# Peptides against a protein of PDB entry 2YKT, part 15

Target 1, 231 residues: chain A of PDB entry 2YKT
Amino acid sequence: SRSEEMHRLTENVYKTIMEQFNPSLRNFIAMGKNYEKALAGVTYAAKGYFDALVKMGELASESQGSKELGDVLFQMAEVHRQIQNQLEEMLKSFHNELLTQLEQKVELDSRYLSAALKKYQTEQRSKGDALDKCQAELKKLRKKSQGSKNPQKYSDKELQYIDAISNKQGELENYVSDGYKTALTEERRRFCFLVEKQCAVAKNSAAYHSKGKELLAQKLPLWQQACADPS

## One batch from the design tools (peptide; aimed at target 1 R190 C192)

Design b1_p23_1_s2 (made by RFdiffusion4, then SolubleMPNN; from b1_p23_1, 12 letters changed)
Fold by OpenDDE base, seed 2:
Structure b1_p23_1_s2 (fold): chain B 231 residues (1-231), chain A 23 residues (1-23)
Amino acid sequence: as target 1 above (231 residues)
Amino acid sequence: AEYPSSERLEELQEELQKLLEEL
């Protein structure tokens, strides 16, 4: 029946969230943590590289003929430090605004969804059983009427069961329909939450890239001319 | 945090779009 089909669809939505979305989200969080760790590693390694560059700048500053190049090398290291600071801020946001929040949500969500599904199933079954009972009683009444010498005696009661069946059928259909809409809404909310958090990350990433571009664009011409015009 | 509304999501998308246009 239409109600049975929609009931199956509703259950499948909840199952999809619980068995596909949530596990995939956990994996996404895990991959995010790996990415964060790798970027932290890059930060540390970069610090070592540019600290070594500073050392080269110190040597240039101690020379008689290359003193101005020492300042250039220091500037290169400093610009990198500023860019790296922006990366660290982005990583903090990535951790706090995306990973942590997603992790908190996904850990609580299994219980919530299980309870929601169970509630839906219980009520759906209750309504279904009530409908089945009325249908069974009508069938019994019709059999009794068929065997009776006065079938009209049961006509009013038959009408009452027919009306009850119609009403209960409608109620069941409406309940299942609403249940399906609710389930789809729950799924959509979860995707929207992910999109929202990813948007925040994207904004912070854009800020990081913009700052890096600006700093390098400002200084690179100066650095490129440093050897052409010694002072 | 609660799940965002459709309206809130649209606001975030617009904000992000503006930021990207400035880059």
Scores: peptide ipSAE 0.116, ipTM 0.753, DockQ to the pose 0.320
OpenDDE base, seeds 1, 3, 4, 5: peptide ipSAE 0.109, 0.070, 0.108, 0.077; ipTM 0.758, 0.730, 0.754, 0.731

Design b1_p23_1_s3 (made by RFdiffusion4, then SolubleMPNN; from b1_p23_1, 8 letters changed)
Fold by OpenDDE base, seed 3:
Structure b1_p23_1_s3 (fold): chain B 231 residues (1-231), chain A 23 residues (1-23)
Amino acid sequence: as target 1 above (231 residues)
Amino acid sequence: AEYPSSDNLEKLKKELEEIKASL
């Protein structure tokens, strides 16, 4: 029946969230933590590289003919430090605004969705059982009427059961329909939350890239000129 | 932070349509 089909669809939405979306989201969080760790590793490795660059700048400053290049090398290291600070800010936001919030939600969501599905199933079954009972009573009444010497005695009760069945069928269909809409809304809400949090990360990433581009664009011509026109 | 409410989803849909119209 239409009601049974819609019921199946409703249950499948909840199952898809619990069995597909939430496990995939946990994996996404795990991959995010790995990415964060790798970027932290890049930060540490970059510090060593640019500390070594500073050492080269010190040597240039001590040289007879390359003193001005010492200042250039120091500026390169300083620009790197500023870019790295922006990366660290982005990473903090990535952790606090995306990973932590998703982790908290996905941990609580299993119990919530299980309870929501169970509530829906219980009420759906209750309405279904009530409908089945009315249908069974109508069938019993019709059997009694067929065996009776006065079938008209049961006509009013038969009409009452027919009306009750029609009403209960409509209520069941409406309940299942609303249940399906609710389930789809729950699914959509989770995807929307992920998109919103990822947008926040994207904005922070854009700020990091913009700052890096700005600093390098400002200084790079100066550094290139120092190499092209040695004093 | 909580998942967006139903009202918030409708707001987001409207904003999305406005963005699409501006492209």
Scores: peptide ipSAE 0.056, ipTM 0.512, DockQ to the pose 0.253
OpenDDE base, seeds 1, 2, 4, 5: peptide ipSAE 0.050, 0.038, 0.039, 0.044; ipTM 0.500, 0.650, 0.617, 0.603; seed 2 fails the geometry check

Design b1_p23_1_s4 (made by RFdiffusion4, then SolubleMPNN; from b1_p23_1, 11 letters changed)
Fold by OpenDDE base, seed 2:
Structure b1_p23_1_s4 (fold): chain B 231 residues (1-231), chain A 23 residues (1-23)
Amino acid sequence: as target 1 above (231 residues)
Amino acid sequence: AVYPSSDRLEELLKELEELKKSL
């Protein structure tokens, strides 16, 4: 029946969220943490590299013929420091605005979805059982009427059951339909939440890339000219 | 978008228990 099919669809939505979306989201969070860790590793390694570059700048500054190149090397290291600071800010936002929030939500969601599904199932079954009961009573009444010498005696009751069945059928269909819409809304809300949090990450990432581009664009011509000038 | 899991859970659990009692 239409109601049975829609009921199956509704249950499948909840099952999809619990069995596909939530596990995938947990994996997404795990991959995000791995990515964060790798970037932190890059940060640490880069610090060592540019600290060594500073040392080269110090040596240049101590030389008699390459002093100005020392300043260039220091500037290169400083620009890196600024870019790195921006990266750290981005990572902080990545952690706090995306990973932590998603982790908190997904951890609690299993219980919520289980309860929501159970509530729906309980009410759906109750309405279904009530309908079945009315149908069974009508069937019994018809059997009684068929064996009776006065079938007209049962006519009013028969009409009452027919009306009750019609009403209960309609109520069940409406309930299941609303349940399906609710389930789809729950699914969509979760995807929207993910998208919104990822948008925040994207904005922070854009800021990081923009800052780096600006700093390097400003200084690179100067650095490129440094060796062209005689000393 | 609102992620309802934390805010709605307690209320939903209460509703579910009440529903079970009424049936």
Scores: peptide ipSAE 0.220, ipTM 0.857, DockQ to the pose 0.064
OpenDDE base, seeds 1, 3, 4, 5: peptide ipSAE 0.216, 0.212, 0.043, 0.207; ipTM 0.852, 0.851, 0.730, 0.850

Design b1_p23_2 (made by RFdiffusion4)
Pose (drawn by RFdiffusion4):
Formats: sequence, structure tokens, C-alpha cells
Structure b1_p23_2 (pose): chain A 225 residues (1-144, 151-231), chain P 23 residues (1-23)
Amino acid sequence: SRSEEMHRLTENVYKTIMEQFNPSLRNFIAMGKNYEKALAGVTYAAKGYFDALVKMGELASESQGSKELGDVLFQMAEVHRQIQNQLEEMLKSFHNELLTQLEQKVELDSRYLSAALKKYQTEQRSKGDALDKCQAELKKLRKKPQKYSDKELQYIDAISNKQGELENYVSDGYKTALTEERRRFCFLVEKQCAVAKNSAAYHSKGKELLAQKLPLWQQACADPS
Amino acid sequence: SEEFLEEESEAYTEALEEFEEEE
């Protein structure tokens, strides 16, 4: 009987994956694509900014008394080229290693989940029908206490076997369904962890490049008196 | 924790590949 409760829970897990998780995953993939399109706009504009800044650096390089300021502006642009390319690295960890792999999985999953739930429903119904029939045959013999004919005992053994088979099937089906759900959340968490490691390398690179160059830049227009 | 995530992800990928081969 708790078996029937478990049978409904299992159907509900497959329904939750197909109707809630995968659609939300389709939406997440779409947001990720928009995010990358936007990140591309920033990397491009950062280029225009830094070239405009190098132009100022060329002007200061050709002047009397401001040449070193020209060097400071060159170095600012250079630091940004080094930071940016540690960002382009985190960016491709986003496209090839997250968006592409998510799209690949979700594409195959529609057929896979429809087929797995269906196979489970058919197998569970077939075992239930065979059990009910064996029990009906037994009730027929029994109708027309510590006594049992040879045939009644054979039915009792068969009912016991099929009931054990049905309960194991529902028990294992539920465990499998929860595992299918956990595998999809785990893959999402892993892909995010990978992008996160590259975000840590990007931010670490920026901290050290600036920690190296920033004091010299702040000194360039200090009072020499 | 990362090992667990990888193991569960590989098992999921393997289940999809086996299903596709059967079709």
C-alpha cells in the first residue's frame, strides 16, 4: 500500500524534471546567452576606451616635461590588456564549458526522460496486473484455515514472489528517479564551479597587477617639495 | 565534494549515451 504512495512519488519526480527542471534549464541557457552577448559588448567597448587612453599616452610621450606621464598611461592600458585577457579566459569557460554542455544534455534529455518514465509505468502496471490475477485465482480456489491444497500453496508461493518483485521494483524505481534529479543538479553545480574557478583566477590576476603598478601611478604627480 | 559531483555527472552522461546507442 505504501507501495502505491511510492509509485505516485516516482511519477511525480519524472514529471518535476520534465516540466519544471528542464524548462527552467532552457531559460537559464537563454539568460546565459544574453549574458555572454552583453559581456562581448563590454569587452569591445573596453577596447575603444583603452585605445583612446593610449592616444593620450602618445601625446604626453612627445612633449617636454610630461613624457613619464606618457609611460604611466601606457602602463594603465597594458594592465587592462592583461586583465581583459584573463577575463576572456573566464568567458570561454562560459561558452564551451557551460552553455554548450548544458544545451547538449538538455537536448537529449527530452526523449530519454519520456522513455524512462514510460518504461517504468509499463513495467509497474504489468507486475501489478500479474499480481492481482494470481491473487484472484487464489481467491477462487479458497472460496470454493491452516490447511492448504497443493495448488493453493503453489499460488501462495507465486503471489509472494510477484509481490516481492513488485515492491522491489517500486522501491528501486523511486531511488532511481531521485538519483536522476540529483545528477542534473550536480552537473549544473559542477559547470558553475568551473566557471567560478576561472572567475577566481581573473580577480586574482587583477589584484596583483594593480597591487604592483598602482603605487607608482599615484606617485607620478606628487609634489616633489 | 567535487569528486562526488563529477561521479554523478559522469553517470548521467553515460546513461544518455547508452540510451542514444539503443535507439
Fold by OpenDDE base, seed 4:
Structure b1_p23_2 (fold): chain B 231 residues (1-231), chain A 23 residues (1-23)
Amino acid sequence: as target 1 above (231 residues)
Amino acid sequence: SEEFLEEESEAYTEALEEFEEEE
């Protein structure tokens, strides 16, 4: 029946979220943590590299013929420090605005979806059983009427059961239809949350890249020129 | 729209918070 088909579709949406989406989201979080760890490693290694560059700048500053190149090397290290600071801010955002929030919600969501599905199933079954009962009672009444010398005695009660069945059928169909819409909305909201949090990360990443590009574009011509200009 | 995305995301959050309070 249409109701049975819609019921199966509804259950399948909940099952897809629970069995496909949420496990995939947990994996996404795990991969995100790995990516964060790798970038943190880059940050630490970069500090050592640019600290060593500063040391080279100190040596140039102590020289008689390359003093101006000391300032260039310091500027190079400082620009990279600023770029690295932007990366660290992006990583903080990545952790706090994406990973932590997803991790907190995905654990709770398993229980939420289980309860939501169970509630839907219980109510759907209750409405279905009530409909089946009314249909069975109508069938019994019709059998009694056929065996009776006065069938007209049962006519009013038959009409009442027909009306009750029609109403219960409509209620069941509406409930299942609404249940399906609700399930699809639940799925969509989870994707929307993911997209929203990923957009925030993307904005922060764009800011990091923009700042780096601006700083390097400003300074690089000056650094290149310094190599041609002896003190 | 961005507004719609935020609204749907917030609705997801609120539903989970309400559920947690009822547990």
Scores: peptide ipSAE 0.343, ipTM 0.877, DockQ to the pose 0.919
OpenDDE base, seeds 1, 2, 3, 5: peptide ipSAE 0.338, 0.338, 0.338, 0.337; ipTM 0.876, 0.876, 0.874, 0.875

Design b1_p23_2_s1 (made by RFdiffusion4, then SolubleMPNN; from b1_p23_2, 12 letters changed)
Fold by OpenDDE base, seed 1:
Structure b1_p23_2_s1 (fold): chain B 231 residues (1-231), chain A 23 residues (1-23)
Amino acid sequence: as target 1 above (231 residues)
Amino acid sequence: SMEELRKLSEEYEKSLAEFEKEL
């Protein structure tokens, strides 16, 4: 029936969230943690590289003919430090605003969805059973009427069951329809939550990239010119 | 829209928070 089909669709939405979305989200969080760790590793490795660059700058500063290039090398390292600070801020946001938030909620969400699905199933079954009961009673009544010498005796009761069935059918259909809409909304708002949290990360990432671009765009021409200028 | 995105995101958080209080 239409109601049964809609019911299956509703259950499938909840099941998809619970069995596909949430596990995938857990994996997403895990991959995010791996990514964060890798970026932290890059940060550490970069520090070593630019510390070594500073050492080259020190040597230039101690030279007779290349002192100004020492300052250039120090500036290169300092710009990197500033860019790295922006990256660290982005990583903090990535961890605290995305990963932690998702991790804390995913377990609770599993329980929430289980409860929501169970509530829906219980009420749907209750309405369905009530409808089935009325249909069964009408069928029994009709059989009794067919075997009776006075079928008219059962006419009013038959009409009452017909009306009850119609009302219960309508209520069930409406409930299942609303349940489906609710389930779809549950799915959508979870994706929206993910997107919203990812947008925050994207904004912070954009700030990191912008700062880096600005700093390098400002300094790079100066650094390029440094070798052309006499000491 | 961005506003719809925000609203649905907030509703998700609120629904979980309410559920947690009921546990």
Scores: peptide ipSAE 0.320, ipTM 0.875, DockQ to the pose 0.832
OpenDDE base, seeds 2, 3, 4, 5: peptide ipSAE 0.316, 0.319, 0.312, 0.318; ipTM 0.873, 0.875, 0.872, 0.874

Design b1_p23_2_s2 (made by RFdiffusion4, then SolubleMPNN; from b1_p23_2, 11 letters changed)
Fold by OpenDDE base, seed 4:
Structure b1_p23_2_s2 (fold): chain B 231 residues (1-231), chain A 23 residues (1-23)
Amino acid sequence: as target 1 above (231 residues)
Amino acid sequence: SMSELKKESEEYEEELKKFEEEL
């Protein structure tokens, strides 16, 4: 029937979220943590490199003829420090606004969806069983009427069962239809949440890249000039 | 729109919060 087909579709949406989306989201979080760890590793390695660059700047500053190059080397290290601070802010946002929030929600969501599906299944079954019972009682009444010397005695009761069946069938169809729309909305909400959190990360990442570009574009001509000037 | 995505996300968060409070 149409209601049975729509019921199967509804259950399949919940199952797809529980068995495909949520496991994939857990994997996404795990990959995000790996990416965060790698970027933290880059941060640490970069610190060592630019600390060594500062040491080269100190040596230049102690020289009689290369003091200005010492200042250039210090500026290079300082610009990198500023870029690195922006990266750390991006990583903090990535951790706190994306990974942590997704991790907390995906665990709760598994329980939520299980409860939602169970509630839907219970109510769908209850409505279905009530319909089946009413249909069975109508069938019994019709058999009793056919065997009776006074069939008209059962006519009003037959009409009542027909009306009850029609109403219960309509209620079941509406419930299953609404259940399907609800399930699709649940799926959409989860994707929307993911997209929103990823957009926040993307904005922060854009700020990091913009700041880096700005700082380097401002300073690079000065550094190039210092290399061309005779000491 | 981003506004629609935010609204749908907030509604989802509110429903999860209600569920958590009922546990």
Scores: peptide ipSAE 0.266, ipTM 0.850, DockQ to the pose 0.902
OpenDDE base, seeds 1, 2, 3, 5: peptide ipSAE 0.228, 0.254, 0.256, 0.242; ipTM 0.828, 0.844, 0.844, 0.838

Design b1_p23_2_s3 (made by RFdiffusion4, then SolubleMPNN; from b1_p23_2, 10 letters changed)
Fold by OpenDDE base, seed 2:
Order: structure tokens, then sequence, then C-alpha cells
Structure b1_p23_2_s3 (fold): chain B 231 residues (1-231), chain A 23 residues (1-23)
């Protein structure tokens, strides 16, 4: 029936969220944490590299003929420090605005969806059972009427059951239809949440990349000319 | 739009919070 098909669709939406979306989201969070760790590792490794560059700058500054190149090397290290600071800000955003928020919600969401599905199923079954009961009672009444010498005795009651069945059928159909719309809305909300949080991260990432580009674009020409300029 | 996206997200977050408070 239409109501049965719609009911199946509704349950499938909830199942898809619980069995596909939420597990995938948990994996996404895990992969995000790995990515964060790797970026932190890059930061640490880069620090060592540029600290070594500073040492080279110190040596240049102590030299008689390469003193100005010491300043260049120090500037290179300083630009790196500024870029690194921006990266750290991005990572904080990545952690706090995406990963933490997703992690906090995914477990709660699982419970929420389970409860929502259960509530829907309970009410759907209740309405279905009520309909079935009325149908069964009508069937029994018709059997009694057919075997009776006075079938008109049951006519009013038969009409009452017919009306009740019609009403209950309509209520069930409406309930299941609304349930399906609700389920689709729940699915959409979760994707929207993910997209919004990812957008926030993307903005912060863009700021990191922009800052790096700006700093390097400003200084690189100066550094490139440093060896051509007489001391 | 991004505004609609934000609104939908906020509504979702509110419902989750309400659920948590009811548990």
Amino acid sequence: as target 1 above (231 residues)
Amino acid sequence: SMEELRRETEEYEKELKEFEEEE
C-alpha cells in the first residue's frame, strides 16, 4: 500500500543516517584528527629547519663581507614564524570549530535519531493496529449480518466502522507522509551542519594561505636581489 | 544561501540540545 511504502521510505532515511552518515562522519572526524596531527608535525619539523637557517644568518652577520645577508636570512626565518602563527590559528579553528563540534554532536545525534525513529515506529504501529482492528471488526460484523435474518440491525454499525476505517486510513497516511518529510529534513540538517562547519574551516584556511602569499610576495623580491647588491 | 544554511544548522543544534536536556 501507499502508506506501507512511505513507511519503508521513512525508516530507510533514518537507517541511512544512522548506518551510513554517522559512521562516515565519525571516520571523517578521525581522519581530521590525523590530518591535524600531521600538520602539527610539519610545524615542528619546520621550526627545526628555520632555526638552523637562523644559525646561518648569525654566521653571516658575524662575517665581514656577508653581514647584510644575515639580515636576509633572519627575515626569511621571521616570515616563516609569521606564516606558522597563521597556520596555528587555522589549526585551532580546525580543531575547535569543526572536529570538536562534530565529535560532540555525533554521539548525541545517534541517540537522538534512535529515539526519533522509535517514536515514529511506535506511533505508526499504533495507528496501523487501530486501523487493522476496525477492519477486523467490520469483517466480523459483516459475517454476522450475512447470517442474520435481520441484516438491517447491523447497518448503522457497519456505516460507523466504514467511516472509522476511512478516517484511520487517512490519519495513518498523513502521519507517515509527515514522518517522511521530517526524516528528510533531519538528513538535510546534518549535511547542512557539516557544510557550514567546513565553510568556517575553509575561511580560516584561506586566511592562512593569503597571509603566507602576502608575506612572501612582499619579501621575496628583496631576498632575490640581496646577492646582487654590493655591501 | 549561507544564511539559510546557518538557520537550518541552528535549528538542528537547538533540537539536539533540547533532546540532551530532556535525557
Scores: peptide ipSAE 0.143, ipTM 0.757, DockQ to the pose 0.859
OpenDDE base, seeds 1, 3, 4, 5: peptide ipSAE 0.048, 0.136, 0.000, 0.125; ipTM 0.621, 0.752, 0.203, 0.747; seed 1 fails the geometry check

Design b1_p23_2_s4 (made by RFdiffusion4, then SolubleMPNN; from b1_p23_2, 14 letters changed)
Fold by OpenDDE base, seed 1:
Structure b1_p23_2_s4 (fold): chain B 231 residues (1-231), chain A 23 residues (1-23)
Amino acid sequence: as target 1 above (231 residues)
Amino acid sequence: SMSELKKLSEEYEQSLKDFLAEE
């Protein structure tokens, strides 16, 4: 029936969230943590590289003819430090605003969805059972009427059951329809939550990239010219 | 829309808070 089909669709939405979305989200969080760890590793390794660059700058500063290049090398390292600071801010946001938030919500969401689905199923079943009961009673009444010498005796009761069945059928259909809409909304708002949190990360990432671009764009011409214009 | 996204996201968070409060 239409109601049964829509009921299956409704349950499938909840099941998709519980069995596909949430597990995938947990994996996403795990991959995010891995990514964060890798970035932390990169930043650490980069520090070593630029510390070594500073050492080269020190040597230049001590040289007879390359002192100005020492300052250039120091500036390169300083720009890196500033970019790194911006990256660290981004990573903090990534951790606190995305990963932690998603992790907290996904664990709670399993219980929430289970309760929501159970509530829906219970009420759907209740309405379905009530409908089935009325249908069964009507069938019994009709059998009784067929065997009766006075079928007219049962006519009013038959009409009552027909009306009850119609009303209960409509109620069930409406409930399942609303349930389906609710389930779709549940799914959508979870994706919206993910997108919103990811947007925040994207903004912070954009700030990181912008800062790096600005700093490098400002300094790079100066660094390039330093070799041409010895002091 | 961006407003819809924010709204639905907030509704999600609120629904979980409400659930915790009822539990």
Scores: peptide ipSAE 0.363, ipTM 0.889, DockQ to the pose 0.882
OpenDDE base, seeds 2, 3, 4, 5: peptide ipSAE 0.357, 0.356, 0.361, 0.358; ipTM 0.887, 0.886, 0.889, 0.887

## One batch from the design tools (peptide; aimed at target 1 C192 F193 E196)

Design b1_p24_1 (made by RFdiffusion4)
Pose (drawn by RFdiffusion4):
Structure b1_p24_1 (pose): chain A 225 residues (1-144, 151-231), chain P 24 residues (1-24)
Amino acid sequence: SRSEEMHRLTENVYKTIMEQFNPSLRNFIAMGKNYEKALAGVTYAAKGYFDALVKMGELASESQGSKELGDVLFQMAEVHRQIQNQLEEMLKSFHNELLTQLEQKVELDSRYLSAALKKYQTEQRSKGDALDKCQAELKKLRKKPQKYSDKELQYIDAISNKQGELENYVSDGYKTALTEERRRFCFLVEKQCAVAKNSAAYHSKGKELLAQKLPLWQQACADPS
Amino acid sequence: ATEYLSDKYEEVKENYEELKHLLE
């Protein structure tokens, strides 16, 4: 009987994956694409900014008394080129390693989940029907206490076998369904961890490049007196 | 539905190292 409760829980897990998780994953993929389109806009504009900044650096390089300021502005643009390309690296860890792999899995999962739930429902119903029939045949023999005919005993053995088979099938079906759910959340967490490692390398690169150059830049227009 | 998915995400995230083998 708890078996029937477990049978409904299992159907519910497959329904939750097909109707809640995969659609939300489709939405997450769409937001990720918008995010990358936006990140591309920033990388591009950062280019225009830094070229405008190099132009100022060229002007200071050609003047009397401000040449070193020209060098400071060149170095600012250079630091940004090095930071940016550590960012472009985190960006491709986003496209090839997260968005593409998620789209690939979610595409095949619709057919896979519809087929797995269906196979489970058919196998569970077939085992339940065979058990009910064996029990009906036994009830017929028994109707027309510590005594059992040869045939009654054979039915009792068969009912025991099929009941054990049905309960194991429902028990294993539930464990499998929870595992399908966990695998999908685990893959999402893994893809996010990978993008996160590249975000750590990007931010670490920025901290050190600036920690190196920033004091010299702050000194360039200090009072020499 | 969203609440459930969020709870499950956080649960799996906290236990990720114990569940990672499922991806093998």
Fold by OpenDDE base, seed 1:
Structure b1_p24_1 (fold): chain B 231 residues (1-231), chain A 24 residues (1-24)
Amino acid sequence: as target 1 above (231 residues)
Amino acid sequence: ATEYLSDKYEEVKENYEELKHLLE
């Protein structure tokens, strides 16, 4: 029946979220944490590298013939520091605005979805059972009528059962339909949440890249001419 | 299938927006 098919579809949506989406999201979070860790490692390693560059700049500044190159090396290190600050802000957002929030939600989602599915199933079954009972009673009545010498005696009651069955069928179909819409909404909400959080991260990432591009574009020509044009 | 799913999501879009507001 239409209601049975829609019921199966509804259950499948919940199952897809619980068995496919949520595990995949957990993996996504795990991969995100790995990425964060790697970026933190890059940050630390880069700091050491550019601190060493500062040291080279200090030596240049102390030299007789390369003093101006000291400033260049300092500028290179400073630009790195500024870029790194932007990266740290991006990482903060990445952690707090995406990973933490996704993790919190996915941890709670299993119980929530199980309860939601159970509630739906219980009510669906209840309505289905009521319908089945009414259908069974109609069947019994029809059998009784067929065995009777006066079938017209049961005609009004038969009509009542038919009407009741029709109404219950409609209610069941509506309930299952609403259930399906609800399930789809739950699924979409989860994807949209992921997209929105990823958009926030992307915005912060764009700021990081933009700042880096801006700073380097501004300074790189100056740095490139430093050796060719000693001051 | 993708088109079908997209259509179904559009059908519940209003409900989603309402839910979103309730969760905020």
Scores: peptide ipSAE 0.016, ipTM 0.440, DockQ to the pose 0.138
OpenDDE base, seeds 2, 3, 4, 5: peptide ipSAE 0.011, 0.020, 0.014, 0.000; ipTM 0.317, 0.549, 0.376, 0.310; seed 3 fails the geometry check

Design b1_p24_1_s1 (made by RFdiffusion4, then SolubleMPNN; from b1_p24_1, 12 letters changed)
Fold by OpenDDE base, seed 5:
Structure b1_p24_1_s1 (fold): chain B 231 residues (1-231), chain A 24 residues (1-24)
Amino acid sequence: as target 1 above (231 residues)
Amino acid sequence: SSEQLKEKLEFVKKNFDELKYLLD
């Protein structure tokens, strides 16, 4: 029936969230943590490289013929430091605004979805059973009427059951329909949350890239001229 | 129990209510 099919669809939405979305989200979080760790590793390794560059700048500053190049090397290292600081800020946001929040929600969601599905199933079954009971009683009444010498005796009661069946059928259909809409809304909320959190991360990432581009664009022409125009 | 079920539902539902306006 239409109501049975819609009931199946409703259950499948909850199952899809529980069995597909949430496990995939957990994997996404795990991959995010790996990515964060790798980027933190890059930051650490970069510090060592540019600290070594500073040492080269110190040697240049102590030289007779390359003293001005020492300042250039220091500036290169400093610009890198500022870029890395911006990356670290982005990583903090990535951790706190995306990973932590997703992890909290996905952990809570298992209990919620199980409860929501059970509630829906219980109420759906209750309404279905009540409908089935009325249908069964009407069938019994009709059998009794067919065997009776006075079938008119049962006419009023038959009408009452017909009305009850009609009402209960409508209520069941409406409940299942609303249940399906609710389930789809629950699914959409989860995707929307993911999208919104990714937008925040993207904004922070854009700030990192913009800062790097700005700093390098400002200094690079000066650095390129340092060797072309010796003192 | 029905009460425990209600409590669980209310607790987690609140976490998604902030996005309700985006679903209209």
Scores: peptide ipSAE 0.022, ipTM 0.469, DockQ to the pose 0.045
OpenDDE base, seeds 1, 2, 3, 4: peptide ipSAE 0.020, 0.016, 0.000, 0.000; ipTM 0.494, 0.467, 0.322, 0.145

Design b1_p24_1_s2 (made by RFdiffusion4, then SolubleMPNN; from b1_p24_1, 12 letters changed)
Fold by OpenDDE base, seed 1:
Structure b1_p24_1_s2 (fold): chain B 231 residues (1-231), chain A 24 residues (1-24)
Amino acid sequence: as target 1 above (231 residues)
Amino acid sequence: MQKELEEKLKFVKENFEELKYLLD
């Protein structure tokens, strides 16, 4: 029936969220955690590299003929420090604004969706059963009428059941239709949440990249001239 | 995206009978 098909579609949306979306989201979170760890590792390794660069700068500063290059090396290390500070801010946002929040949502979602689906199914079944009952009663009445010497006796009651069936059918169809809309809205809400959280991360990532570009654009010409233009 | 969703819902609602025949 029309209502049965819509009901199937509704249940399929919930099923898709529970069996496809949520597992994929869990995997996304796991991959995000791996990415975070890798970036933290990069930060740590970079610190060691630029600390060593500072030491080279110290040696240059102590030299007789390369003092000015010491300042250049220190500036390179300082720019790195500033870029890394921005990266750390991005990582904090990545963790707190994306991963943690998604993890919290996905853990709660199973129970929520189960309850929502159960509520829908219970009410859908209740309305369906009520409709079926009326249809069964009409069928019984028609059988009685066909076997009766006075079919007109049942005419008014037949009309009442027909009206009741029509009303209950309409009510069921509307309920199931609304259920489908609700289910699709639930699905959309989850994707929107992901997009919004990813946008927040993207903004912080943009700040990191912008700061790095700005600092390097400012300093790189100076550094490139350092060997050619001794001070 | 919201418009697309609404269009899909509209399509399903308007074509229930046809969809039923195709799915049966």
Scores: peptide ipSAE 0.010, ipTM 0.381, DockQ to the pose 0.037
OpenDDE base, seeds 2, 3, 4, 5: peptide ipSAE 0.000, 0.008, 0.015, 0.009; ipTM 0.285, 0.346, 0.390, 0.376; seed 4 fails the geometry check

